# Ledger of designs, part 6: peptides against a protein of PDB entry 3OGK

Target 1, 307 residues: chain A of PDB entry 3OGK
Amino acid sequence: ATPDRLSRRFPNLRSLKLKGKPRAAMFNLIPENWGGYVTPWVTEISNNLRQLKSVHFRRMIVSDLDLDRLAKARADDLETLKLDKCSGFTTDGLLSIVTHCRKIKTLLMEESSFSEKDGKWLHELAQHNTSLEVLNFYMTEFAKISPKDLETIARNCRSLVSVKVGDFEILELVGFFKAAANLEEFCGGSLNEDIGMPEKYMNLVFPRKLCRLGLSYMGPNEMPILFPFAAQIRKLDLLYALLETEDHCTLIQKCPNLEVLETRNVIGDRGLEVLAQYCKQLKRLRIERGADEQGMEDEEGLVSQRG

## One batch from the design tools (peptide; aimed at target 1 L242 E288 A291)

Design b1_p9_4_s4 (made by RFdiffusion4, then SolubleMPNN; from b1_p9_4, 5 letters changed)
Fold by OpenDDE base, seed 5:
Structure b1_p9_4_s4 (fold): chain B 307 residues (1-307), chain A 9 residues (1-9)
Amino acid sequence: as target 1 above (307 residues)
Amino acid sequence: MEKRRARLA
């Protein structure tokens, strides 16, 4: 469908999700100039979709100009912006969004590729937003944003329930976790093992309502930090955890209320057996092949047709 | 090396 046809048919559209490049683009099988530009859609949104409050671009090319136009056109009416696996923009575009859309509730740029100019966008969001419910820049490479701004967001946004971040050192997020009293979901961060300080993270206090979790680089030494609330966990993202098969078994046994598990093939048939035994409320299981597992000839780290 | 591989996967 063309943008103009959509607006003519649905002038009162409130939510729009567009998918650009095919999944093959994730594997560099699609030329960079293939298309999937949001520009014509942003133009149409600006001119003719005046009720639009939610925009989701998936695998599309988004420029700063596109974001600026969208921001100014929708302003405080924009409640949701998801740049899902998008590319082509810089943090200047994000700054425009948060500057003009001060009542945004959901801001996502998960797995998007961008040029980072500065951390002003997160600072601006921290200074002016009180409406944020979901913030997701999981699997991104921000280096210039401040954990203090994230803490400020948590303090000011009482409805903040889900936050997914990049590689923040988890100890820099202590203030954030303390402030985020209603947080239910957290993904990302960076757990950095220190052989000289095995208890480095043991005193980490998580929000009391936390039940969906994915800590990046969590190894068996850090895993015990979850044990005090493991029975409360409903979703685990272990895709980027550094857990072996037996570690999976240990953790899974402590999560009887687990509903969603995302992990790598390292869980093995043994881990799946344990999962079936202890997690009777499981609704969704995602197992990915890890690049690191291709070389492990150990049968325990493989999911077979038996599992 | 394992930490970097996990992110790249």
Scores: peptide ipSAE 0.039, ipTM 0.774, DockQ to the pose 0.297
OpenDDE base, seeds 1, 2, 3, 4: peptide ipSAE 0.037, 0.036, 0.035, 0.036; ipTM 0.755, 0.763, 0.760, 0.764; seed 3 fails the geometry check

Design b1_p9_5 (made by RFdiffusion4)
Pose (drawn by RFdiffusion4):
Structure b1_p9_5 (pose): chain A 307 residues (1-307), chain P 9 residues (1-9)
Amino acid sequence: as target 1 above (307 residues)
Amino acid sequence: EKIVEKLKK
């Protein structure tokens, strides 16, 4: 339908969610220029959806111009913006929304593709934003943003509950973790082990409420940092973990309250067996495919009728 | 494929 039709039928929308490209686009089957331009919708938002407080764009083309217009038109009223699997914008667009939308509660760019010119958008949040409840740039290449800014955000945003990040060194986020007192969910970061520091991590202060998490590149040697509070973990994201079938069993075994598990097929039939009796409350399971080129990551990394 | 490419890095 046209944006005109939407605003005529529902002039007082508070929340809008638009999807663009077909689902196939998540698998590199849809041309990049196929469509899903968000622009006519932003123009319609400016003129006729004067009550909108939350926008979620999914698999859509979003430009800097369009986000500059959205930020100016909705300003302090924009409580939530989700750029979900979108493309076509840059850090100029992010900066525009974080400077004009001073009360953003939830900001999300998971799996989006954009051009990164600088890191001022994150710094701008760190300097002025107090209301942020959820910040999510989970699956994203950011090389110019400072972990110091993220820590500062945690110090200023008492209601920060959920943060998902890129390839920050976990050690650089120690300050962030101490400051994020109310943090229930963390995903991302980078666990980089060097032989030089056998116990490079073991001294992580995780927020005492963290129960939904996934540490990227986590190996068997760093896995134990989860054991002190594994009884509390309700969601686990081992999708980007570097741990073998045997290690999965040992961790899954320690999470009796786990309700959501996402992992690669390295979990193996053996891992599913473990999951079968330790985690009776499991509600959602996703087993993504792993590295399927040179053996199934190990000789147990195949799930079957047994699992 | 994307997961595999990321993990190879």

Design b1_p9_5_s1 (made by RFdiffusion4, then SolubleMPNN; from b1_p9_5, 6 letters changed)
Fold by OpenDDE base, seed 3:
Structure b1_p9_5_s1 (fold): chain B 307 residues (1-307), chain A 9 residues (1-9)
Amino acid sequence: as target 1 above (307 residues)
Amino acid sequence: DELAERLAK
């Protein structure tokens, strides 16, 4: 569809999701310049889609100018912006969004590639937003943002229920977790094993409603931090965990209410058997190919057609 | 990728 055809057919459109490059682009089967610049869509949004409050760009090229135009056109009417696996923008574009769209509820840039100029966008968000429900920059690399701003967001946004972050040291997020009283979902962070302080994470206090979780770099030594609330876990993201097959079995047995599991093939057939035995409420299972496939000599670490 | 290296251990 073209932007003009969309606006003519649906002038009162409230939610728009655009998909650019297909998955086939991952295999270099599509020219690099193929796919959607959002520019013509942003122009159409600005001119003719005046009720639009939710925008989701997936695998599209988004410039700072596009973000600035969108921000100014929709202002506080914009409730959702998802830059899902997008590229072409900098943190200046994000700053424009949070500056002009002060009532934004969902801000996502998961797996997007961008140029980081500074951490001002998160600071601005922390200073002025009280509406945020979902913040997601999972699988991104920010080096210039402050965990203190994240804590401020949690304190000010009482409806904040889902936060996914990059590689923040988990101990730097203690204040955030304490402030985020209604948080149900957390993904990301960084657990860093310290041989000299094996118990350094054991005193972490998670939000009481937390039930969807994915801690990056969680190994078997850190895994016990989940045990006190494992029974309330409904979704686990173990894609970036450092768990072997036996570790998976141990954790899964403690999560009888698990509904969604995302993990790597290291779970093995054995892990899948344990999952079937203990997780009777499971609705969705995602198994991805891990880096482990090149080195796993252990037969238990592979998912077969029987598993 | 540092993540890939960590996951390979």
Scores: peptide ipSAE 0.009, ipTM 0.485, DockQ to the pose 0.302
OpenDDE base, seeds 1, 2, 4, 5: peptide ipSAE 0.008, 0.009, 0.006, 0.007; ipTM 0.503, 0.517, 0.468, 0.479; seed 2 fails the geometry check

Design b1_p9_5_s2 (made by RFdiffusion4, then SolubleMPNN; from b1_p9_5, 7 letters changed)
Fold by OpenDDE base, seed 5:
Structure b1_p9_5_s2 (fold): chain B 307 residues (1-307), chain A 9 residues (1-9)
Amino acid sequence: as target 1 above (307 residues)
Amino acid sequence: DELAERLAR
């Protein structure tokens, strides 16, 4: 569809989701200049979609100018912005969004690629937003943002229920977890094993309502930090965990209320058997092939047709 | 607005 056709047909559109580049772009099968620019859509939103409160761009090219125009056009009416696997913008574009859209509830940049100029966008969000419910920059590389700003967001946004982050050291998020009293979902962070300090993370206190979790680089030594609340876990993301088959079995057995599991092929047939035995409420299972698993000849780390 | 100036560049 063209932008102009959309606005004429749906002048009262409240939610828009656009998909740009096909998945094949992830495998470098599509030229970089294939298109998928949001610019014509942002122009149409600004001019003709005055009731639009939710925007989701997936695999689109988004410039800072596009974000600035969108921000100014929708201002406090914008409740949701999802830049899902997008590219072409910098943190200046994000700064414009959070500066002008002070009542934004959902801000997502998951798997987006961007140029990081500074951490001002998160600071601005922390200073002025009290409406945020979902913050997601999972699988992104922010190096200039402050965990203190994330803590401030948690303190000020009482409806904050889901936060997904990049590679923050988990211990730097202690203040955030203490402040995020209503948090139900957390993904990301970085667990860094220290052979000299095996109990480094054992005193980590999670929000009491936490039930959807994905800790990056969680190994078997860190896994016990989940045990006190494993029975309340409903969604578990183990895609970036450093768990072997036996570790999966141990953890799964402790999560009888698990509804969603995302993991790698390392779970194996044995892990699937344990899953079937202990997780009777399971609704969704996602198993991905790990890049590291292509070389493992061990039968235990493979899901067969029997599993 | 410093941001506006940077974006207009």
Scores: peptide ipSAE 0.086, ipTM 0.840, DockQ to the pose 0.019
OpenDDE base, seeds 1, 2, 3, 4: peptide ipSAE 0.008, 0.000, 0.010, 0.000; ipTM 0.475, 0.375, 0.557, 0.360; seed 1 fails the geometry check

Design b1_p9_5_s3 (made by RFdiffusion4, then SolubleMPNN; from b1_p9_5, 7 letters changed)
Fold by OpenDDE base, seed 1:
Parts: C-alpha cells; structure tokens; sequence
Structure b1_p9_5_s3 (fold): chain B 307 residues (1-307), chain A 9 residues (1-9)
C-alpha cells in the first residue's frame, strides 16, 4: 500500500501500524524504493491524516526529521507513538515528540536502536506530561536518563499503568515505585547481586496494583521479593531472569493466577508440569531458547516433546 | 536480543 492511497481511502484513520520488514507473505506490499523509511508515511500523515492519534512503526527507519515532522503535525492529538524495533533516530527526535505531543499517553521505543545524545527527552516528558499511561523503553540502552525523571513522571501521570525500562539499578527506582501508585506492569531494571549485602533488595516496596512483572537479572536470591504479592501476579516475564528449573517451579507454584508466562527453555519439562498443575488460568506461554542454554546438557533444563 | 547476549556472557 502507498501512503497516498491509504489517506484517500481512510481519511479519518485514527490508528496506523506500519511494518518495515513484513513477513515474507507481505514483502511485496512495501515499495522497494522506500526501504522501510517512515518518511513518505510521515509526509502523508502530516498532510492528510488529521485524525490520526496512534502511530506504530515496527522495524522501520525513522529519522529525527521524521519524528519532528510527525510531532509538529499531530501535536497534542498524538496519543500513541510506538517505535518498535526501529532505528535511525537520536534522542533529539524523542525530545521533539515529547515537546510537541504533551498529551501523549503511550510512548514506546522497545528494542529500538538509536544514538543517545542526552537525557533531555525524559526530563521534558517529566516536566510537562500528565497524560502518560504507558512508557516503554524496554531492551534499550539509555545511559543518560535519570531515574528522578521517571519518578517525576510517576508522580505527575496518575494514569501511568505500565512502565518498561532498561538497565536502571532497581534501588534507584524506589522513589518511582512509591510514586507510581496505579502501576500494574513493570519490566526491566537491573538486579545486581551483592555478596556482602544479601538482603539488598528485600525491602523493595512495589506498587500495590502490580500484577505484570519482569525483573531483569532476578536470581533465586532476589526472587523472594515477589512472594508477598505472587498470588496477584498475572503476567511474568522471566526471559531475562537468572532462574533455574527449580527456581521456576518455586515461583510458579506461588502464582496461581498467572495468565501469561514468558521464559526460556530452562523451565524444563518439570517446570511445565508445575505450571500445568498450579496455573489453571494460563492463557499464553512463550518459551525461548536462550543462548546460555544451548550448551546445557542437563536434561532438567530442557523442554522436551513431553513438555 | 541485546539483553540475552548480556545474559549469555
């Protein structure tokens, strides 16, 4: 489809999702000359899609100029921007978005590759946004953003329900968790084991409504921090947890209301048996083969045809 | 997956 054809057919379009690298079956639908660039789409949005409030770019090339144009064209009408596995932009582009789209509710950059110039975009978002519901820069490498800005966002955005972050030290997010009273979902952070301080994380206070969780680098020593609210957990992302098969069994048994589990092969057949036994509300299971598990000869940490 | 690569180290 071409942008101009889309706008002519659907001038009142409110939501647009574009995929730069479609599955093989849809490859022929993208003109080769666009190379997965969002530019022609942003031009069309700016000119003709005046009701568009939600934009999702997946695996596309997005420049700062594209983001700036989009931001200025949609301004406070833009409620959702998802840069899903995109590339080509810098934090200047993000700054433009948050500067001009002050009523944005969903901002996602999950798995995107970008050049980080500074943390101004998050600061600007913290200073001016009160509408944010979803913030997701999961699996990104922001090093120049401040956890204090995240705390400010939580304080100011009372509808904030989902936050996914990169490698923030989890203890730096204590203020954020305290402020994020309505938070239901959190993924990311960094749990760093300290042999000299085994109880380092035991005093973490999570938001009371938290039910979807994925703590990066969570090992068996940190896992008990979930036990007080394990019964209310509906979704677990264990893809980046450092749990073995037995640890999975322990945690799963404590999560009888689990609906979604994402984990690695380390769960094993044993973990799957425990899952089937204790998690009767399970709706979705995702098991990935971790790179760390490719060399494991231990049968307990492998999902077989029985699992 | 960059984080997976980190975990594999």
Amino acid sequence: as target 1 above (307 residues)
Amino acid sequence: DRLAERLAR
Scores: peptide ipSAE 0.027, ipTM 0.719, DockQ to the pose 0.365
OpenDDE base, seeds 2, 3, 4, 5: peptide ipSAE 0.026, 0.026, 0.025, 0.026; ipTM 0.712, 0.714, 0.696, 0.693; seed 2 fails the geometry check

Design b1_p9_5_s4 (made by RFdiffusion4, then SolubleMPNN; from b1_p9_5, 8 letters changed)
Fold by OpenDDE base, seed 1:
Structure b1_p9_5_s4 (fold): chain B 307 residues (1-307), chain A 9 residues (1-9)
Amino acid sequence: as target 1 above (307 residues)
Amino acid sequence: DELAARLAR
């Protein structure tokens, strides 16, 4: 489809999802200049799609100019922007979005590649937004953003229900968790083992409604921090956890209401058996091959045809 | 996945 055909066919379009590069791009099978630029779409949105409030770009090239144009064209009418596995922009583009779209509810840049200039975009969002419901920069590398701004967002955005972040030290997010009273989902962060302080995370207080969780680098020593609310967990992202097969079994047994599990092959057939036994409400299971599982010959760490 | 690569180290 072309942008002009879309606007002519659907002048009152409220939600747009565009998919650019094929999955083959993940394997470097697609030339860098293949295309998938959002520019012509942003132009069409700006000119002809005046009711558009939700934009989802997946695997597309997005420039700062594109984001600036989109931001100015939609302004406070833009409720959702998802830059899903996109590239080509900098934090200046994000700054433009949050500056002009002050009523944005969903901002996602999960797995996007960008140039980080500063943390101003998150600060601006913290200072002016009260509408945010979903913030997701999972599997990204922001080094210049402040956990304090995230806390401010949590304090000001009463409807904030889902936050996914990069490698923030979890202890830096204590204020955020305290402020995020309605948070239901959290993914990311960084748990760092400290031999000198084995219990440094045991006093973490999570939001009371938290039921979808994925803590990066969570090992068996940190896993017990979930036990007090494990029965209310509905979704677990264990892709970046440091749990072995037995750890999976231990955790799964404590999550009888689990609906979604994402993990690696390390769960093994044994873990899958435990999952089937204890998690009767399971709706979705995602198992990926982890890099640490390359060459594992141990039957316990592999999902076979039996599992 | 860069994060996966970090976990593998």
Scores: peptide ipSAE 0.011, ipTM 0.521, DockQ to the pose 0.482
OpenDDE base, seeds 2, 3, 4, 5: peptide ipSAE 0.010, 0.009, 0.010, 0.010; ipTM 0.499, 0.498, 0.501, 0.515

Design b1_p9_6 (made by RFdiffusion4)
Pose (drawn by RFdiffusion4):
Structure b1_p9_6 (pose): chain A 307 residues (1-307), chain P 9 residues (1-9)
Amino acid sequence: as target 1 above (307 residues)
Amino acid sequence: RNEKLEEKR
């Protein structure tokens, strides 16, 4: 339908969610220029959806111009913006929205592709934003943003509940973790072990409510930092973990309250057996495919009828 | 994703 039709039928929308490209685009089957331009929709938002406080774009093309218009037109009213698997914008667009939308509660760019010119958008949030409840740049290449800015955000946003990040060294986020007192969910970061520091981590202060998490590149040697509070973990994202079938069993075994598990097929039939009696409350399970070129990551990394 | 994990390995 045309944007005109949407605003005529529902002039007082508070929340809007638009999907563009077919699902196939998540698997590199759809041309990049196929469509899903968000622009006519943002123009319609400017003129006729004057009550809109939340926008979620999924698999759409979003430009800097379009986000500059959205930020100016909705300003302090934009409580939530989700750029979900979108493309076509840069850090100029992010900066525009974080400076004009001073009361953003939830900001999300998971799996989006954009050009990174600088890190001012995150710094701008750190300097002025107090209301942020969820910040999510989970699956994203950011090389110019400072972990100091993220820590500062945690110090200023009393209601921060959920943060998902890129390839920050976990050790750089120690300050962030102490400051994020109300943090219930964390995903991302980078666990980089060096033989030099056999106990490079073991001294992580995780927020005492963290129950939904996934640490990227987590190996068997760093896995134990989860054991002190594994009884509390309700959601686990081992999708980007570097741990073998045996290690999965050991960790899954310690999470009796786990309701959501996402993992690669390395979990193996053996891991599913463990999951079968320790985690009776499990509600959602997703086993993604792993490295399927040189053996199934190990000789148990195949799930079957047994699992 | 799998390529990145392979590089890490």

Design b1_p9_6_s1 (made by RFdiffusion4, then SolubleMPNN; from b1_p9_6, 4 letters changed)
Fold by OpenDDE base, seed 1:
Structure b1_p9_6_s1 (fold): chain B 307 residues (1-307), chain A 9 residues (1-9)
Amino acid sequence: as target 1 above (307 residues)
Amino acid sequence: MNERLLERR
């Protein structure tokens, strides 16, 4: 479909999702210059799609100029921007979005590749946005953003329900968790084992409504921090957890209301049996092969046809 | 590229 044909056919379009490069691009099986540029679409949005509130680009090339044009064209009418596995932009483009789209509710950059210039975009968002419901920069490498800005966002955005972040030290997010009173979903962070402080994370206080969770680098020593509210957990992302089969069994038994599980092959047949026994509300299961599991012959961590 | 992004590939 061409941008102009879309706008002519659907002049009152409110939501647009574009998919650029095929999945094969994630495996470097297609040239970088294969295409998937958002530029012609952003031009069409700017000129002809005056009712557009939601934009989702997936595996597309997005420039700062594209983001700036989109931001200025849609301004406070833009409620959702998802840059899902996109590339080609910098934090200047993000700054333009948050500067001009002050009523944005959903901002996603999950698995996007970008050049980080500074943390100003998150600071600007913290200073001026009160509408944010979903913030997701999961699986990104922001190093120049401040956890204090995230705390400010939580304080100012009363409707904030889902936050997914990169590798923030979880202890730096204590203020954020205290401020995020309505938070239902959190993914990311970094749990860093300290041999000298085994109870480093035991005093973490999570938001009372938290029911969808994925803590990065959560090992068996940190897992008990979930136990006080495990019964209210509906979604677990264990893809980046450091849990073995037995740890999975232990955690799953404590989550009878689990609806969605995402984990690695390490769950094994045993973990799947436990899951079937204890999680009667399960709706979705995703099992990925860990990169490290290609070489580990550990028989107990394999999902067979029995599982 | 963070080792994490490589694990999802």
Scores: peptide ipSAE 0.022, ipTM 0.583, DockQ to the pose 0.131
OpenDDE base, seeds 2, 3, 4, 5: peptide ipSAE 0.023, 0.017, 0.021, 0.022; ipTM 0.559, 0.549, 0.587, 0.592; seeds 2, 3, 4, 5 fail the geometry check

Design b1_p9_6_s2 (made by RFdiffusion4, then SolubleMPNN; from b1_p9_6, 4 letters changed)
Fold by OpenDDE base, seed 5:
Structure b1_p9_6_s2 (fold): chain B 307 residues (1-307), chain A 9 residues (1-9)
Amino acid sequence: as target 1 above (307 residues)
Amino acid sequence: MNEKLLERK
């Protein structure tokens, strides 16, 4: 479909999801510059889709100019922007979005590639937004944003329920967790093992409603921080955890209400057996092959036909 | 290179 055809057919469209590059792009099977540009769509949105409040671009090329145009065209009517695995923009584009769309509820840049100029976009969001419900820059590389701005967002956005971040040191997020009283989902961060300080993370206090969780680089030494609330966990993202098969078994046994598990092949047949035994409410299981597992000859670390 | 960076490539 072309943008103009869409607007003519659906002038009152409120939600738009566009998919650009095929999955083959993830495997470098297509040229790097191949992809869907959002520009013609943004133009059409600006001119003819005046009721649009939700935009989801997936695997598309998005420029700062595109974001600026979108921001100014939709302003406070824009409630959701998802830049899902997109590329081509900088943090200036994000700044434009949060500057002009002050009532945005969902802002996602998960797995997007961008040029980071500064942390102003998050600061601006922190200073002016009180509507945010979902903030997701999981699997991104922000280095210039402040955890204090994230804390401010949590304090000001009382409907904030889901936050996924990059590689913030978890200890820098203590203030954020304290402020985020209604947070149900958290993914990302960075747990850094310190042999000289084994209890480094044991005093972390998580939001009381937290039930969907994925802590990056969580190893067996850090895993016990989940035990006090493991029974209330409904979703675990262990894709970037540093847990072996037995660690998986230990954690899974403590999560009887688990509904969604995402992990790597390291869970093994043994982990799957434990999962089946203890997690009777499981609805979805995702198992990915990790690059680190290619060299593992341990039978327990592999999912077979039995598992 | 961390696991996240590897997975994003």
Scores: peptide ipSAE 0.022, ipTM 0.620, DockQ to the pose 0.249
OpenDDE base, seeds 1, 2, 3, 4: peptide ipSAE 0.024, 0.021, 0.023, 0.021; ipTM 0.661, 0.635, 0.666, 0.640; seeds 1, 2, 3 fail the geometry check

Design b1_p9_6_s3 (made by RFdiffusion4, then SolubleMPNN; from b1_p9_6, 5 letters changed)
Fold by OpenDDE base, seed 2:
Structure b1_p9_6_s3 (fold): chain B 307 residues (1-307), chain A 9 residues (1-9)
Amino acid sequence: as target 1 above (307 residues)
Amino acid sequence: MNEELLKRR
């Protein structure tokens, strides 16, 4: 479909989702210049789609100019922007979005590739937004943003229910967790093992409504921090956890209300048996191959056709 | 653990 045909057919469109490059682009099998530019779509949105409040770009090329045009055209009418596995923009483009779209409720950059100039976009969001419900920059590499701005967002956005972040040290997020009283979902962060301080995370307090989580680099020593609220957990993302088969079994047994599990092959057939025994409400299971599994000789850490 | 290896989807 062309942008002009879409607007003529659906002038009152409220939500648009565009998919650019196929999945093969993730394997560098498709040249960067193959296409999937959002520019013609942003032009059409700006001119003819005046009711549009939700935009989702997936695997598209997005420039700062495209983001600036979109931001100015939709302003406070833009409620949702998802840059899902996109590329071509910088943090200047994000700054334009949060500056002009002050009532945005969902902002997503998950798995996007960008040039980071500064942390101003998150600071601007913290200073002016009170509407945010979902913030997601999971599996991104922001190094210039402040955990204090995330805390400010949590304090000011009372409807904030889902936050997914990159590699913030979890101890820097203590203030964020205290402020995020209605948070139901958290993914990301970084748990860093310290041989000299094995209990450094034991006093970590999570939001009382937290039921969907995925802590990056969580090992068996940190896993007990979940036990006080394991019975209320409905979704676990263990893709980036450092848990072995037995650790999976231990955690799963404590999560009888688990509905969604995402993990690696390390769960093994044994972990799947435990999952079937203890998690009767399970609706979705995703198992991926981890890069670390190529060297594990342990037969117990593989999911077979029996599992 | 090489952080890059864990994040490659």
Scores: peptide ipSAE 0.039, ipTM 0.588, DockQ to the pose 0.156
OpenDDE base, seeds 1, 3, 4, 5: peptide ipSAE 0.034, 0.037, 0.038, 0.037; ipTM 0.621, 0.605, 0.593, 0.589; seeds 1, 3, 5 fail the geometry check

Design b1_p9_6_s4 (made by RFdiffusion4, then SolubleMPNN; from b1_p9_6, 5 letters changed)
Fold by OpenDDE base, seed 5:
Structure b1_p9_6_s4 (fold): chain B 307 residues (1-307), chain A 9 residues (1-9)
Amino acid sequence: as target 1 above (307 residues)
Amino acid sequence: MNERLLERK
């Protein structure tokens, strides 16, 4: 489909999702310049799709100019922007979005690659947005953004229900968690094991409504921080957890209301048996092969045809 | 995914 054909057929389009590069691009099997530029689509949106509130670009090349044009064209009418596994932009483009689209509810950059110039975009968002419901820069490499701005967002955006972040030290997010009273979902952060302080995270207070969770680098020593609210957990993302088979079993047994589990092969057949026994409401299971499979001597950490 | 885990180890 061409942009012009779309706008002519659907002039009152409210939501647009575009998929650019094939999945093979995620494995570097396709040249970076293969195509999938959003530019012609952004031009069409700016000119002809005046009712558009939601834009989702997946595996596309997005420039700062594209973001700036989109931002100015849609302004406060833009409610959702998802840059899903996109590339080509910098934080200047993000700054333009949050500057001009001050009523944005969903902002996603999950798994996108970009050039980071500064943390101004998050600061601007914190200073002026009160509408945000979903913020997602999971599996990104922001190094210049401030956890204080995230806290400010939580304080000002009372409808904030889902936040996924990069490698923030979890202890720097204490203020954020305290402010995010309605938060239901959190993914990311960084748990850093400290041999000298094994209980450094035990006093973490999570939002009371938290039920979808994925803490990066959570090991068996940190896992107990979930136990007080494990019964209310409905979704677990353990893809980036540092849990062994037995740890999985321990955690799963404490999550009887689990509906979605994402993990790695380390769960093993034993973990799957435990899952089947204790998690009767499970609706979705995703098991990925991790790089650790080559080093695991333990046969229990493999999912066989039995599991 | 795998790269992140490898970097942490």
Scores: peptide ipSAE 0.016, ipTM 0.574, DockQ to the pose 0.618
OpenDDE base, seeds 1, 2, 3, 4: peptide ipSAE 0.015, 0.010, 0.015, 0.010; ipTM 0.574, 0.596, 0.579, 0.586; seed 4 fails the geometry check

